# Designs tried in a protein design run: peptides against a protein of PDB entry 3OIQ. Part 75

Target 1, 212 residues: chain A of PDB entry 3OIQ
Amino acid sequence: KNRIFVSSSKDFEGYPSKAIVPVQFVALLTSIHLTETKCLLGFSNFERRGDQSQEDQYLIKLKFKDRGSERLARITISLLCQYFDIELPDLDSDSGASPTVILRDIHLERLCFSSCKALYVSKHGNYTLFLEDIKPLDLVSVISTISTKSTNSSKHSSSELISECDLNNSLVDIFNNLIEMNRDEKNRFKFVKLIHYDIELKKFVQDQQKVL

## One batch from the design tools (peptide; made by RFdiffusion4, then SolubleMPNN)

Design b1_p17_8_s1 (from b1_p17_8, 6 letters changed)
Fold by OpenDDE base, seed 1:
Structure b1_p17_8_s1 (fold): chain B 212 residues (1-212), chain A 17 residues (1-17)
Amino acid sequence: as target 1 above (212 residues)
Amino acid sequence: SLFDEVESYEELLEFMK
């Protein structure tokens, strides 16, 4: 089955009530919820939904039913956090108590761009997104990709048909949404509060603000 | 089955609160 690129989590409202659909999206990591029995990742593109929370628009479940899946989930969380410089407690502690990790509002401190592959699984109109794969994206690379108007993605590289255009458009939309949030005095998000706020990001934001 | 693991989106959101 072909993987579907999802630009909005609202797309799932139109999906079949009983299906398994492979999907992909790009979003910011907003939350991590690891307990003894569950592992969830929250993502958002910060699409405006009226008065609804813009956080955790994509809630992704990691399989957590056996020792193998639990270990894979913990390794996934560890690797993501290492990539984004998120401090975690040692998840491998020999003390048989699995550490609980609850992180929220990650986007307020770090822009953790991620390309996610997931399975949409629905039954009787309810659905769950199961993580299949995750690729963290480097912020410098994201900025470079948006800044270089890649008009030339006419090369059909035969790899998974997610157009470079769809990815780029979603990245632009995320930044535009963040700029709007930054302008809103009521919104907690501010670029200057990011731990990794540097001259490059500052310049990029200033340049994008002139186009909006 | 994968369908036995299906939780509603709303239930998952409540779990994250």
Scores: peptide ipSAE 0.021, ipTM 0.595, DockQ to the pose 0.915
Fold by OpenDDE base, seed 3:
Structure b1_p17_8_s1 (fold): chain B 212 residues (1-212), chain A 17 residues (1-17)
Amino acid sequence: as target 1 above (212 residues)
Amino acid sequence: SLFDEVESYEELLEFMK
């Protein structure tokens, strides 16, 4: 089955009530929920949904059934947190109790852009997203990609199954949504409160704000 | 909670049978 690129989590409202569909999306990591019995990742593109929370628009479940899958989930979380400079409690506690990690509102401190592959699985009208693969994206590379591709539409590198256009459009949409949140005085999100807020991000935001 | 609506991996395996 071909993998479907998803630009909005609302797309799932129109999906079949009984299906297994490979999907892909790009979003910001917003939450991590790792316990002894489950591992969940929350993502969002911060699409406006009226009065609904913009957090965890994509709730992704990691396989957590046996010691092997639990280990893989924990390694995945560790590697993501290392990549994004997210501090985790020492997972190496000699006490055989697996550490619990509950992080929320990650986007308020760090923009953790991630390209996710998942299985959409629906039964009886409910659905779950199961993680297949995750690629963290470097913020500088994201900014560079958005800034440069506004001019050069021509080089289709044939090999990536995802339209570079779909990825770029989603990245632009996320930034536009963040700019709107930043303009709203009631919204907790502010670019200046990001730990990694630098001159490059500042300039990029200022330039994007002139177009909106 | 949004977390309670997520099917287990075991439920996925049962669904795939």
Scores: peptide ipSAE 0.022, ipTM 0.624, DockQ to the pose 0.109
Fold by OpenDDE base, seed 5:
Formats: C-alpha cells, sequence, structure tokens
Structure b1_p17_8_s1 (fold): chain B 212 residues (1-212), chain A 17 residues (1-17)
C-alpha cells in the first residue's frame, strides 16, 4: 500500500470522510498522555494556524485496549523518553496503580524530532490517527541532514515514495517555524532555554537565521 | 486509490479499538 507523506496536519481536512489511509510525517514530540485507559502522543510542525503556532497538531493514538497493546504502548513511551532523555515519574512505583504520565510543551525543553507512520481512519468527517511505527531522530543527525542537503538519492525501492526531499523540506520547515517562534517575544519557545542547547545547535540556528 | 474506503462501520470500529 502506498504510504502518503504528510507535510501539514491541515492536509487531513481534504481527506475522505470514510477512509483508511496509511500516512507518514516528521514532527516534534510535544506531549505525552498515558493513563490507565488511553495513550496519546502529540506532535507538531509548529505550522502557523492563524496568529499562533499550535502544539499537538498531530494527535496520535496508540492502541490501548488489551494487556498486550497496553504493554506495547508503555514500552514505546519508555523507549522514547529514554532516547530523548525525558524524565518520567517513576513508572516502577510498587503501587499496582499504572503510572499516569501527562507531559506537555516538551518542545520548550527538548527538540524531540520523530518520524511517525500512522493510519488515518475517518468516518463522517471525524478522523483518528493510529500509530503504526515511530522512529526518534537524533538532533545532530537532523542538523547534518539539513546542512549537507544530501542529494544522495539512494534509490530505495519505489514503494516508500517518501522522497528524501519531502523529509528534508519538512525538517527545514520545522526549524524555520521554531526560528519564528524564537523571534517572537510573546512566544514561550526559546532555543537558549532548551536543556540540550549547545554550541552546535547555536551555530546551526545562527546560520539558518541568516538564510531566512 | 491511495485511499482505502472503509466498507463497514464494524471495520472502522475494529481499527478504532
Amino acid sequence: as target 1 above (212 residues)
Amino acid sequence: SLFDEVESYEELLEFMK
């Protein structure tokens, strides 16, 4: 099945009201909502919607209906948080209560780039995105990818027609949106407030700001 | 089509589970 690359969450407004569509996007992780009954991940490209950039432009549901799916969801959250160095409240609390994790505005502290595969499922104009796969992206690798404009079209097989160009363009767009947010005095996002703000990221942002 | 039409409500519910 052909997977569609999605550059904007607004694309879903034009999608069929009764369909299943495999999609892929790249975005920043903005929220985690894990309770006893559901698991949701929020992502954003910080595309301007009206006057404000929005978090959670992509709200992705993890299957959470049986012990197997719940376990998979919890492991997914744990692995993502470990990868991005996100502090979770002790999930190992000996109290048999499933730990609740509610994290918001993750992008204010950490840039958590993620490549997501999901199923768009719609009925009567309402839709849900179901997570199929997630790949966390290393920030240094993202910066390197944008900087090198690696035209190495490795002819990976025609069926995953996500052009390397589409991925790179989306990554550039995200950084451009973050730069705009950083320039806005009213916006809470500031690169200098990121926990992992280093000389490499500083230099990259400064260089990218000169092109904008 | 890039869009797989949902044939039934039951099928949709199975995916939404």
Scores: peptide ipSAE 0.022, ipTM 0.631, DockQ to the pose 0.068
Fold by OpenDDE base, seed 2:
Structure b1_p17_8_s1 (fold): chain B 212 residues (1-212), chain A 17 residues (1-17)
Amino acid sequence: as target 1 above (212 residues)
Amino acid sequence: SLFDEVESYEELLEFMK
């Protein structure tokens, strides 16, 4: 089945009211919601949507039905947080209480770029996105990819033809949106408040600001 | 088609659980 690349979560408004569609997108991790009964990840590209909150534009559900799926969800959250250097409470605590994790506004401290594969599942106009796969992206690699604009057409095999162009365009759009948020005095997002704000990121942002 | 229609309510419930 052909996987569809999604550049905006608004695209789902035009999707069928009764369908299953494999999708892929790139966005920043904004929230984690792990309870005894559910696991949700929030993502955003910070596309302007009028007066609506720009957070959690992509709400992704992890399967949480049985001990096996619960374990997989917890491992996924742990590995993701380890990759992005996000502090979590110990999820393996021997205390028979399933640990609850509720993190919000992750993008205010860390830029957690992620490539997500999900299933869009809809009925009667409502939809849910189910996580199939997640690949965290390194910020240095993201910056280098945007900066080089080198269409190195590395002929990766025809079947996963999410255009390298679609990925790059989405990454550029996210940074442009973040630059606009940084310029807005009312917006809480500031690049200088990121824990990983360094000389490389500073230079990249300054160079991108000259083009906008 | 780009979209697979959900054939049954039971199938959808299995995915949404």
Scores: peptide ipSAE 0.023, ipTM 0.629, DockQ to the pose 0.070

Design b1_p17_8_s2 (from b1_p17_8, 7 letters changed)
Fold by OpenDDE base, seed 5:
Structure b1_p17_8_s2 (fold): chain B 212 residues (1-212), chain A 17 residues (1-17)
Amino acid sequence: as target 1 above (212 residues)
Amino acid sequence: DLFDDVESYEELRKEMS
């Protein structure tokens, strides 16, 4: 089955019941929830959903049923946090208590762009997204990709036909939503409050604000 | 079975809250 690119988490409202659908999306990491029994990642494109929270639009479950899956989940979180320079408590503490990690509003401090592959699994009118793969995206690379409109159609094989256009459009939409949030005085998100706010990001935001 | 691990989005959201 071909993997479906998802531009909005609202698309899942139209998805079939009792199905497994491989999906892919690009979003910002917004939350991490690791307990003794569960591992969840929250992502958002910050699409306006009326009165609904713009946070955690994509809740992704990691398999967490046995020691192997638990270890994989912990390693995944550790690697993501290392990549994005997110401070975590030592997950490998020799103290037999698995550390609990609850991080929220990650996007207020860091823009953690991520390309996610997941399985949409539906049953009885409910659905869960299970993580298959995650690729963190470098912010400089994201900015360069949007700015250059890289027409390099790398002929990736027909089975992973996420058009480079769909990816780029999703990244642009995220930045547009962040710019709108930044302009809203009531919104907590501000680019200038990001820990990694630099001259390059400042210039990019200023240039994008002129196009919107 | 992945179908046995399906939770409501609302339940997951409550766990994240």
Scores: peptide ipSAE 0.514, ipTM 0.942, DockQ to the pose 0.905
Fold by OpenDDE base, seed 4:
Structure b1_p17_8_s2 (fold): chain B 212 residues (1-212), chain A 17 residues (1-17)
Amino acid sequence: as target 1 above (212 residues)
Amino acid sequence: DLFDDVESYEELRKEMS
């Protein structure tokens, strides 16, 4: 089955009931919820949705049913946090108690761009997104990708490849939304408060602000 | 079965809260 690129989590409102649809999206990691019984990741593109919180627009469930899936989930979280330089409590603590990790508003400190593959699974008017794959994206690479309008409309080759255009458009949309949030004095998000705020990001934001 | 693990988005959001 062809994987569908999703630009908005509103798209799921039109998705079929009692279906499994492979999807892919790009978003910022906003939250991590790891307990003894569940593992959830929150992502957002910060699309304006009325008065609803812009965080956790994509809630992704990791399988957490057996020791194997739990271990995979914990490793996934550890590797993701290591990649983004997110401090976690030691998940390997010899104490046999799996530490609870609840992180929120990650985007206020770090821009954690992630390309996610998931299964949309629907039943009885509800849906859950199950993580299949996650690729963390380097911010420098994201900035470079947006700055270099890759006009390589490489034709619809394989049914599994995201259109480079879809990826780029989503990344641009995220940055535009972040710029709007940064301009809003009531919004807690500020680029200058990011731990990794550097001259390159500053310049990129300034250049993007001129186009908006 | 993945269908057995379907939770509402609203329920998941409450768990994240």
Scores: peptide ipSAE 0.514, ipTM 0.942, DockQ to the pose 0.905
Fold by OpenDDE base, seed 1:
Structure b1_p17_8_s2 (fold): chain B 212 residues (1-212), chain A 17 residues (1-17)
Amino acid sequence: as target 1 above (212 residues)
Amino acid sequence: DLFDDVESYEELRKEMS
């Protein structure tokens, strides 16, 4: 089945009411919700939606039904947090209480760019996105990709590869949205408050602000 | 069945709020 690249979470409003559709998107990790019974990840591209919250535009469910799926979910969270330098309590603690992890507003401290593969599953007018795969993206690589405007339309005819254009366009859109949020005095997001704010990111933001 | 695990987006948002 061909995987659909999704540029907006609004695209799901037009999707079939009873379907399983493989999808892929790029967004910032905004939240982690791990309890004894559920594991959810929130992502956003910060698309403007009027008065609606710009956070958690993509809610992704991890399977959490048996010991195997629970372990896979915990490992996924641990590896993701390790990659982004997010401190978590030890999730493998032999103490029979599974630790609860609730992190919100991750984007206010860290830009956690992620390429997600998911299954869109719909029933009775509702839908859930189930995680299939997640690839964390390095910020330096993201900045380099946007800056070089690699118009390498390598016509890789394989229906499973995201077009390099779709990925790049989504990354540009996210940065443009963050720049707009940074300019808004009412918005909590500020680049200078990021823990990893460096000279490279500063220069990139300054250069992008001149084009907007 | 994945269809049995479908939750409303609004319910999931409330759980994360």
Scores: peptide ipSAE 0.512, ipTM 0.942, DockQ to the pose 0.929
Fold by OpenDDE base, seed 3:
Structure b1_p17_8_s2 (fold): chain B 212 residues (1-212), chain A 17 residues (1-17)
Amino acid sequence: as target 1 above (212 residues)
Amino acid sequence: DLFDDVESYEELRKEMS
């Protein structure tokens, strides 16, 4: 089955009941919820949804049914946190208690761009997104991609071109949404409060603000 | 089966809150 690129989590409201649909999206990691029984990741593109919370627009479940799936979930969380320089409590505690990790509002300190592959699974009017694959994206690479691709159609295959256009459009939309949040005095998000806020990000934001 | 693990999005959101 072809994987569908998703630009909005609202698209799932129109998806069929009792289906399995492979999907892909790009979003910011906003939350991590790892307990003894569940592993959830929250993502958002910060699309405006009226008075609804802009956080955790994509809730992704990791399989957590047996020791093998639990181990894979924990390794996934560890590798993501290592990549984004997110401090985790020591997962290696010799105490036979499975470590609990609850992180929220990650986007207030770090822009954790992630390309996610998931299975949309629906039943009885409900749906769950199951993680298949995750690729963390480097912020410098994201900025460079947005800044340079306005001009160079390199001859890639038609399928790669569509995927690259969809990815770039979603990255631009995320930054535009963050710029709007940054302009709102009531919004907690501010670029200057990011731990990794540097001259390059500052310049990029200033240049994007002139277009909006 | 993955269909047996489908949870309400609203319930999952409450667990994250």
Scores: peptide ipSAE 0.510, ipTM 0.942, DockQ to the pose 0.914

Design b1_p17_8_s3 (from b1_p17_8 with E1D E4D F9Y E14K)
Fold by OpenDDE base, seed 5:
Structure b1_p17_8_s3 (fold): chain B 212 residues (1-212), chain A 17 residues (1-17)
Amino acid sequence: as target 1 above (212 residues)
Amino acid sequence: DLFDEVESYEELKKEME
């Protein structure tokens, strides 16, 4: 079955019941919830959804049923946090208690672009997204990709045809949404408050603001 | 079975709160 590229979490409202559908999306990491019993990741494209919170539009469940799955989840969280320079509370607390990680509003401090592969699983009108794969994206690479409009269609096989266009469009949409949030005085998101706000990001945002 | 692990978005959101 071909993996479906998802541009909005609203797309799932039209998805079949009692199905398993491989999906892929690009979004910003907004939250991490790791406990003794569960691991959840929140992502968002910050699409406007009326009065609903724009954070955690995609809630991704990691398998957490056995020691192997738990270990994989913990390693995944660790690697993501290392990649994005997210400070984790000392997971090495000598207390044999499994470290709990609860992070929210990650996007207020860091833009953590991620390409996610997941399984959409539906039952009785509900659905859950299960993580299959995650690729963190470097912000400089994201900016360069948007700026160059690289039409280099690498002939990757038809089954993984996330068109470079779909990826680029999603990245542009995310930045446009962030620019709108930044312009809103009531919104907590501000580019200048990002820990990694530099001259390159500043210039890119300024250039994008002129097009919007 | 993944079907047995299906939770609603609202349920998952509540678990994160």
Scores: peptide ipSAE 0.688, ipTM 0.967, DockQ to the pose 0.888
Fold by OpenDDE base, seed 1:
Structure b1_p17_8_s3 (fold): chain B 212 residues (1-212), chain A 17 residues (1-17)
Amino acid sequence: as target 1 above (212 residues)
Amino acid sequence: DLFDEVESYEELKKEME
């Protein structure tokens, strides 16, 4: 089955009931919820949805049913946090107590761009996204990709690869939304409050603000 | 079965609050 690229979590409102659909999206990591019984990841493109919260537009469930899946979930969280330089408690603590990790509003401190592959699973008008794969994206690479307007979508018609255009468009949309949030005095998001705010990001934001 | 593990967005959101 061909994987569908999703540009908005609203797309799921039109998806079939009682189905399994492989999907892919690009978003910012906004939350991590790891307990003894569950592992959830929140992502957002910060699409404006009226008065609804812009955080956690994509809620992704990791399989957490057996010791093997639990271990995989914990390793996934550890690797993501290591990549994004997010401090976690030691998840391998020999004390037998599985550490609880609750992180919210990650985007206020770090821009954690992620390409996610998931299974959309629907039943009785409800759906859950199950994580299949996650690729963290380097911010410098994201900025470079947006700036170079690589129109060279080589026609690699391989139905499994995200269109380079779809990826780029989603990244641009995220940045545009962040710029709007940054301009809003009521919004908590500010680029200057990011831990990794540097000259490159500053310049990029300034240049993008001139186009908006 | 993945269908047995389906939780609504609202349920998942509540679990994160």
Scores: peptide ipSAE 0.688, ipTM 0.966, DockQ to the pose 0.901
Fold by OpenDDE base, seed 4:
Structure b1_p17_8_s3 (fold): chain B 212 residues (1-212), chain A 17 residues (1-17)
Amino acid sequence: as target 1 above (212 residues)
Amino acid sequence: DLFDEVESYEELKKEME
């Protein structure tokens, strides 16, 4: 089955009921919800959706029904947080209690670009995205990819491979949305408040702002 | 079965609150 690239979480509104569809998207990690019973990841491309919150547009469920899946989920969270330099509360609590991790608004401090593969599973008019794979993306690599994007024509190459164009377009869209948020005085998001805000990111944002 | 684990976006969002 061909994996479908998703550019907007609105696409799921048109998806079939009672189906399993492999999907892929790129988005910013916005939240982590790890409890004793569940593991959820929130992602967003910050597409404007009226009055709804722009965070957590993609809610991804990790399997969490046995010790093996729980362990995998916890390791996944740990590795993601390590990659993005997200401070986790001491997971090593000697108490043997499974640590609870509740992080929100991650994008206000760190741009955690992630390429996610998931299963869209629908039933009774509802759907859940189940994580299959996650690849954290390096911000420098994201910036370089956007900056070097040749306007190569949308040749619909029918190839089963998610086009490099789709990924790049989504990355551009995310940055454009972030730039709009940064310009909005009411929006809490500001590039200068990012922990990793550096000269490279500053320059990139300034250059992108000139094109918008 | 993954179909048995389907929750709505709204339900999942509420669980995160």
Scores: peptide ipSAE 0.687, ipTM 0.966, DockQ to the pose 0.892
Fold by OpenDDE base, seed 3:
Structure b1_p17_8_s3 (fold): chain B 212 residues (1-212), chain A 17 residues (1-17)
Amino acid sequence: as target 1 above (212 residues)
Amino acid sequence: DLFDEVESYEELKKEME
């Protein structure tokens, strides 16, 4: 089955009931919820939704039914946090208790761009997204990709037909939404409050603000 | 079966609050 690229979490409102649909999206990691019994990841592209919260527009469930799936979920969280320099509580508790990780509003401190593959599963008018794969994206690479007009179609023959255009458009939309949030005095998001705010990001934001 | 694990967005959001 062909994987569908999703540009908005609102797209799911039009999806079929009682279906399994492979999907892919790019978004910012906003939350991590890992307990003894469950693992959830929140993502957002910060699309304006009226008075609704802009965080956790995509809620992704990791399989968490047995020791094998639990281990995979925990390793996934550990690797993501390592990649994005997110501090986890020391897992070295000698007590056989699985560590609990609850992080919110990650986007206020770090821009954690992620390309996610998931299964949309619907039943009785409800849906859940199940994680299949996640690729963290480097911020410098994201900025460079947006800044360079995608003239170099490097023919990497990888059969993943996700249009480089769809990915790039979504990345641009996310940055535009962040710029709007940064301009809003009532919004908590500010680029200057990011831990990794540097001269390159500053210049990029300033240049994008002139076009908007 | 993944169909048996379906929860609404609202239910999942509430569990994260």
Scores: peptide ipSAE 0.687, ipTM 0.966, DockQ to the pose 0.898

Design b1_p17_8_s4 (from b1_p17_8, 6 letters changed)
Fold by OpenDDE base, seed 1:
Structure b1_p17_8_s4 (fold): chain B 212 residues (1-212), chain A 17 residues (1-17)
Amino acid sequence: as target 1 above (212 residues)
Amino acid sequence: DLFDEVESYEELRKFME
């Protein structure tokens, strides 16, 4: 089955009540929930959903059933946090208790763009998203991609059916949503509060604001 | 947990093939 690109988590409302569907989306990492029994990652594109929270629109579960899967989950979290400069407690502490990590509202401090591959698994109308793969995206690269509108469909024959267009459109949508949030005085998100807010990001945001 | 009903990712992959 072909992997489906998902632009909105609302798309899952129309998905079959009993199915397994490979999906891919791009979103910002918003939360990390690692306990002794589970590992969850929250993502959002900050699509407006009325009064619903814009956080954790994509709740992705990592397999956490055996020592091997637990180790993989912890390594995944460690690598992601290392990439995004998120400080974690030492997960390797010799104390046999794996440290609990609960991070929320990551997007308020860091824009952690991620391309996620997941399995949509549903039964009786309920669904769970299971992480298959995650690729962190560099913010500079994201900005460059949006700015250049690179029609360079270099036909890298990557069999991944996901058009560069879908990715770019999603990235643009996310930034537009962030700009709207930044304009809203009631919203906690502000670009100037990002730890990595620099001249490049400032200029990009200013330029995008002129188009919205 | 829906995943508890699926014994392995391999079974999931086979189901998607």
Scores: peptide ipSAE 0.022, ipTM 0.656, DockQ to the pose 0.079; fails the geometry check
Fold by OpenDDE base, seed 3:
Structure b1_p17_8_s4 (fold): chain B 212 residues (1-212), chain A 17 residues (1-17)
Amino acid sequence: as target 1 above (212 residues)
Amino acid sequence: DLFDEVESYEELRKFME
């Protein structure tokens, strides 16, 4: 499939007013919104947008129309939260009311790197992104990938994989943006406030700061 | 919902598969 890699959410401003376009991007998970009627995931690259909020630059909708799609959405949220060690209320509570989950500013506590595949769907100039696939990325692996500039072309020529160059560039851009946020005294984001802040992350950030 | 406004549900489904 001709899937387009998206490096900025601003790219969508130039997309057709009536189209269906398969896209892929890498970003940090920033929010989860699960209610009785909707399931949304927010992501961001934290690119500078002037006075605009850097939160939820990519708002991704999960299909939530019937019992089957609702179940799939809930399972997806559960698996993501398990992977990133995000505490969720028991979604399986026999209480006939579907539990509501609203999490915001996830990036202030955890760096949840995710590779997403989505459908851009537009009509009359408005658009929605629908989730097709999501792969959580391990922070240690992300740091290693940036540090080694590993050109390991995994020979899996599947036309659906993000190019290693596009992935690496996006990861570097995200970290650079986070470093800028960390330097800004007015910004709430601080690396030292991350729950998973360790010696490895500290060293990596210090090394990257010297290059910027 | 923009999903309901897409005339070709089959096209959308084909992209999601």
Scores: peptide ipSAE 0.022, ipTM 0.657, DockQ to the pose 0.086; fails the geometry check
Fold by OpenDDE base, seed 4:
Parts: sequence; structure tokens; C-alpha cells
Structure b1_p17_8_s4 (fold): chain B 212 residues (1-212), chain A 17 residues (1-17)
Amino acid sequence: as target 1 above (212 residues)
Amino acid sequence: DLFDEVESYEELRKFME
């Protein structure tokens, strides 16, 4: 089955009540929930959903059933946090107690763009998203990708049916949503409050604001 | 947990083929 690119988490409302569908999306990491029994990653593209929270629009579950899967989940979180410069408590504590990590509102301090491959699994009308793969995206690369009109870079013949256009459109949409949030005085998100806010990001945001 | 009903990712993959 072909992997489906998902531009909105609302798309899942139209998905079958009993299915397994491979999906891919791009979103910002918003939360990390690692406990003794569960590992969840929250993502959002910050689409406006009325009065609903814009956080954790994509709640992705990591397999966390055995020591092997738990280790993989911890390594995944560690690597993601290292990549995004997120400080974690030492997950390798020799003390047999698995550290609990609960991070929320990550997007308020860091823009953690991530490309996620997941399995949509539904039964009886409920669904869960299971992480298959995650690729952190460099912010500079994201900015450059949006700024450069999609050159038909024929180069990545990746057989994955997901068009570069879908990725780019999603990235643009995310930034546009962030710009709207930044303009809203009631919204906690502000670009200037990002730890990594620099001249490049400032310029990019200013340029994007002119188009909106 | 929907995954609790599915024993492995391999079964999931086979189901997706």
C-alpha cells in the first residue's frame, strides 16, 4: 500500500473505522511523554480548529511493550532531543528506574520540524498512530526549502509517492500558522521568544509576513 | 491500546502488503 501524505490531522476523521494505513506528515514537535509504561510524541501543524487546543494534533505512540522497544524509544527521544538541543534528564541513569520525561509546549522555545512516518491503526472507530520513522528537519534547511521555489529537483527519485510539493506546502502552512499565532496577542507563541531566534529566522519571518 | 491487539510490526506490514 502506498504511503499517504497527511496535510491535516482532520484527514483521519474520514479514515476507515477498521484499517491500517501507512501515513506521513510534517509537523512541529510539541510534546514528549515518556513514562514507565508509555512513550508518546505530540506534533502539530497548528491548524486552526476552533476552540480546540492546537497542540498535539498528531499524537504518535512509540512501541513500549518490552525492554527492547523501551530502549529504542528512549534512544529515539535522546537522539531527537540532542538534535534539537532539548535538555533531558539523564535517561541512562544506572538507577534501574526509567526516568520520566514530560515536556510540553516545546514549540514555544524551539521549532522542531519533523517528518514522521506512522501507521494509522483503527478499530471500532478509534485510531492510534504508531511511529515507524522520524526524521528531524534542520530549521535552516526548512527555511531554505520554503524560500527556494520548488525547483524540480529531479534528483531524489525516492520512490516514495510523497511529492516534494506536499512537503513544501505543509512547511509553508506551518509557518503561516505560526505567523498568525505570533500576531495574536493572546497567543503564547512568539518568534522572538525562541531560543534559536536569529537574524536569518527574523528575516525569513518578515519576508513571509509580507506575503500574508 | 490498538497495538496490544497486534503482536508485531511485521504483522502490520504483512497486513499492509
Scores: peptide ipSAE 0.022, ipTM 0.651, DockQ to the pose 0.079; fails the geometry check
Fold by OpenDDE base, seed 2:
Structure b1_p17_8_s4 (fold): chain B 212 residues (1-212), chain A 17 residues (1-17)
Amino acid sequence: as target 1 above (212 residues)
Amino acid sequence: DLFDEVESYEELRKFME
């Protein structure tokens, strides 16, 4: 089956009540939940959903059934956090106890853009997303991609059916949503509070604000 | 857990083919 690009987590409301569907999306990492029994990653594109929390719109489960899968999950979390410069408590506890990591509101300090491949699995009207693959995206590269507006559909020769157009549109939508959040005095998100806020990001945000 | 009904990712992939 072809992998489906998902632009909104609302798309899943129209998905079959009993299905397995490979999906892909781009979103910001918002939360990490690693316990002794489960590993979850939260993502969001901050699409407006009324008064509902805009965080964790995509809740992705990592396989966590045996020692091998648990180890893989911990390594995945470690590598993501290293890439985004997120401080984790020492996961290498000599104590043999699996460390618990609970991080929330990651987007308030860091914009962690990620391209995720997942399996949508539904049964009896409920669904779960299982992580297949994750690619962290560099913010500078994201800004450059949006700024160049290059409609050059370079067919990424890779087997990934995702159009460059869909990816770019999703990235633009995320930034537009963040700009709206930044303008809202009631919203905790502010670009100036990001640890990596620099002149380049400032200029980009200012330029995007003129178009909105 | 919906995944508990699937013994492996490999079985899941085969079901998706």
Scores: peptide ipSAE 0.022, ipTM 0.649, DockQ to the pose 0.079

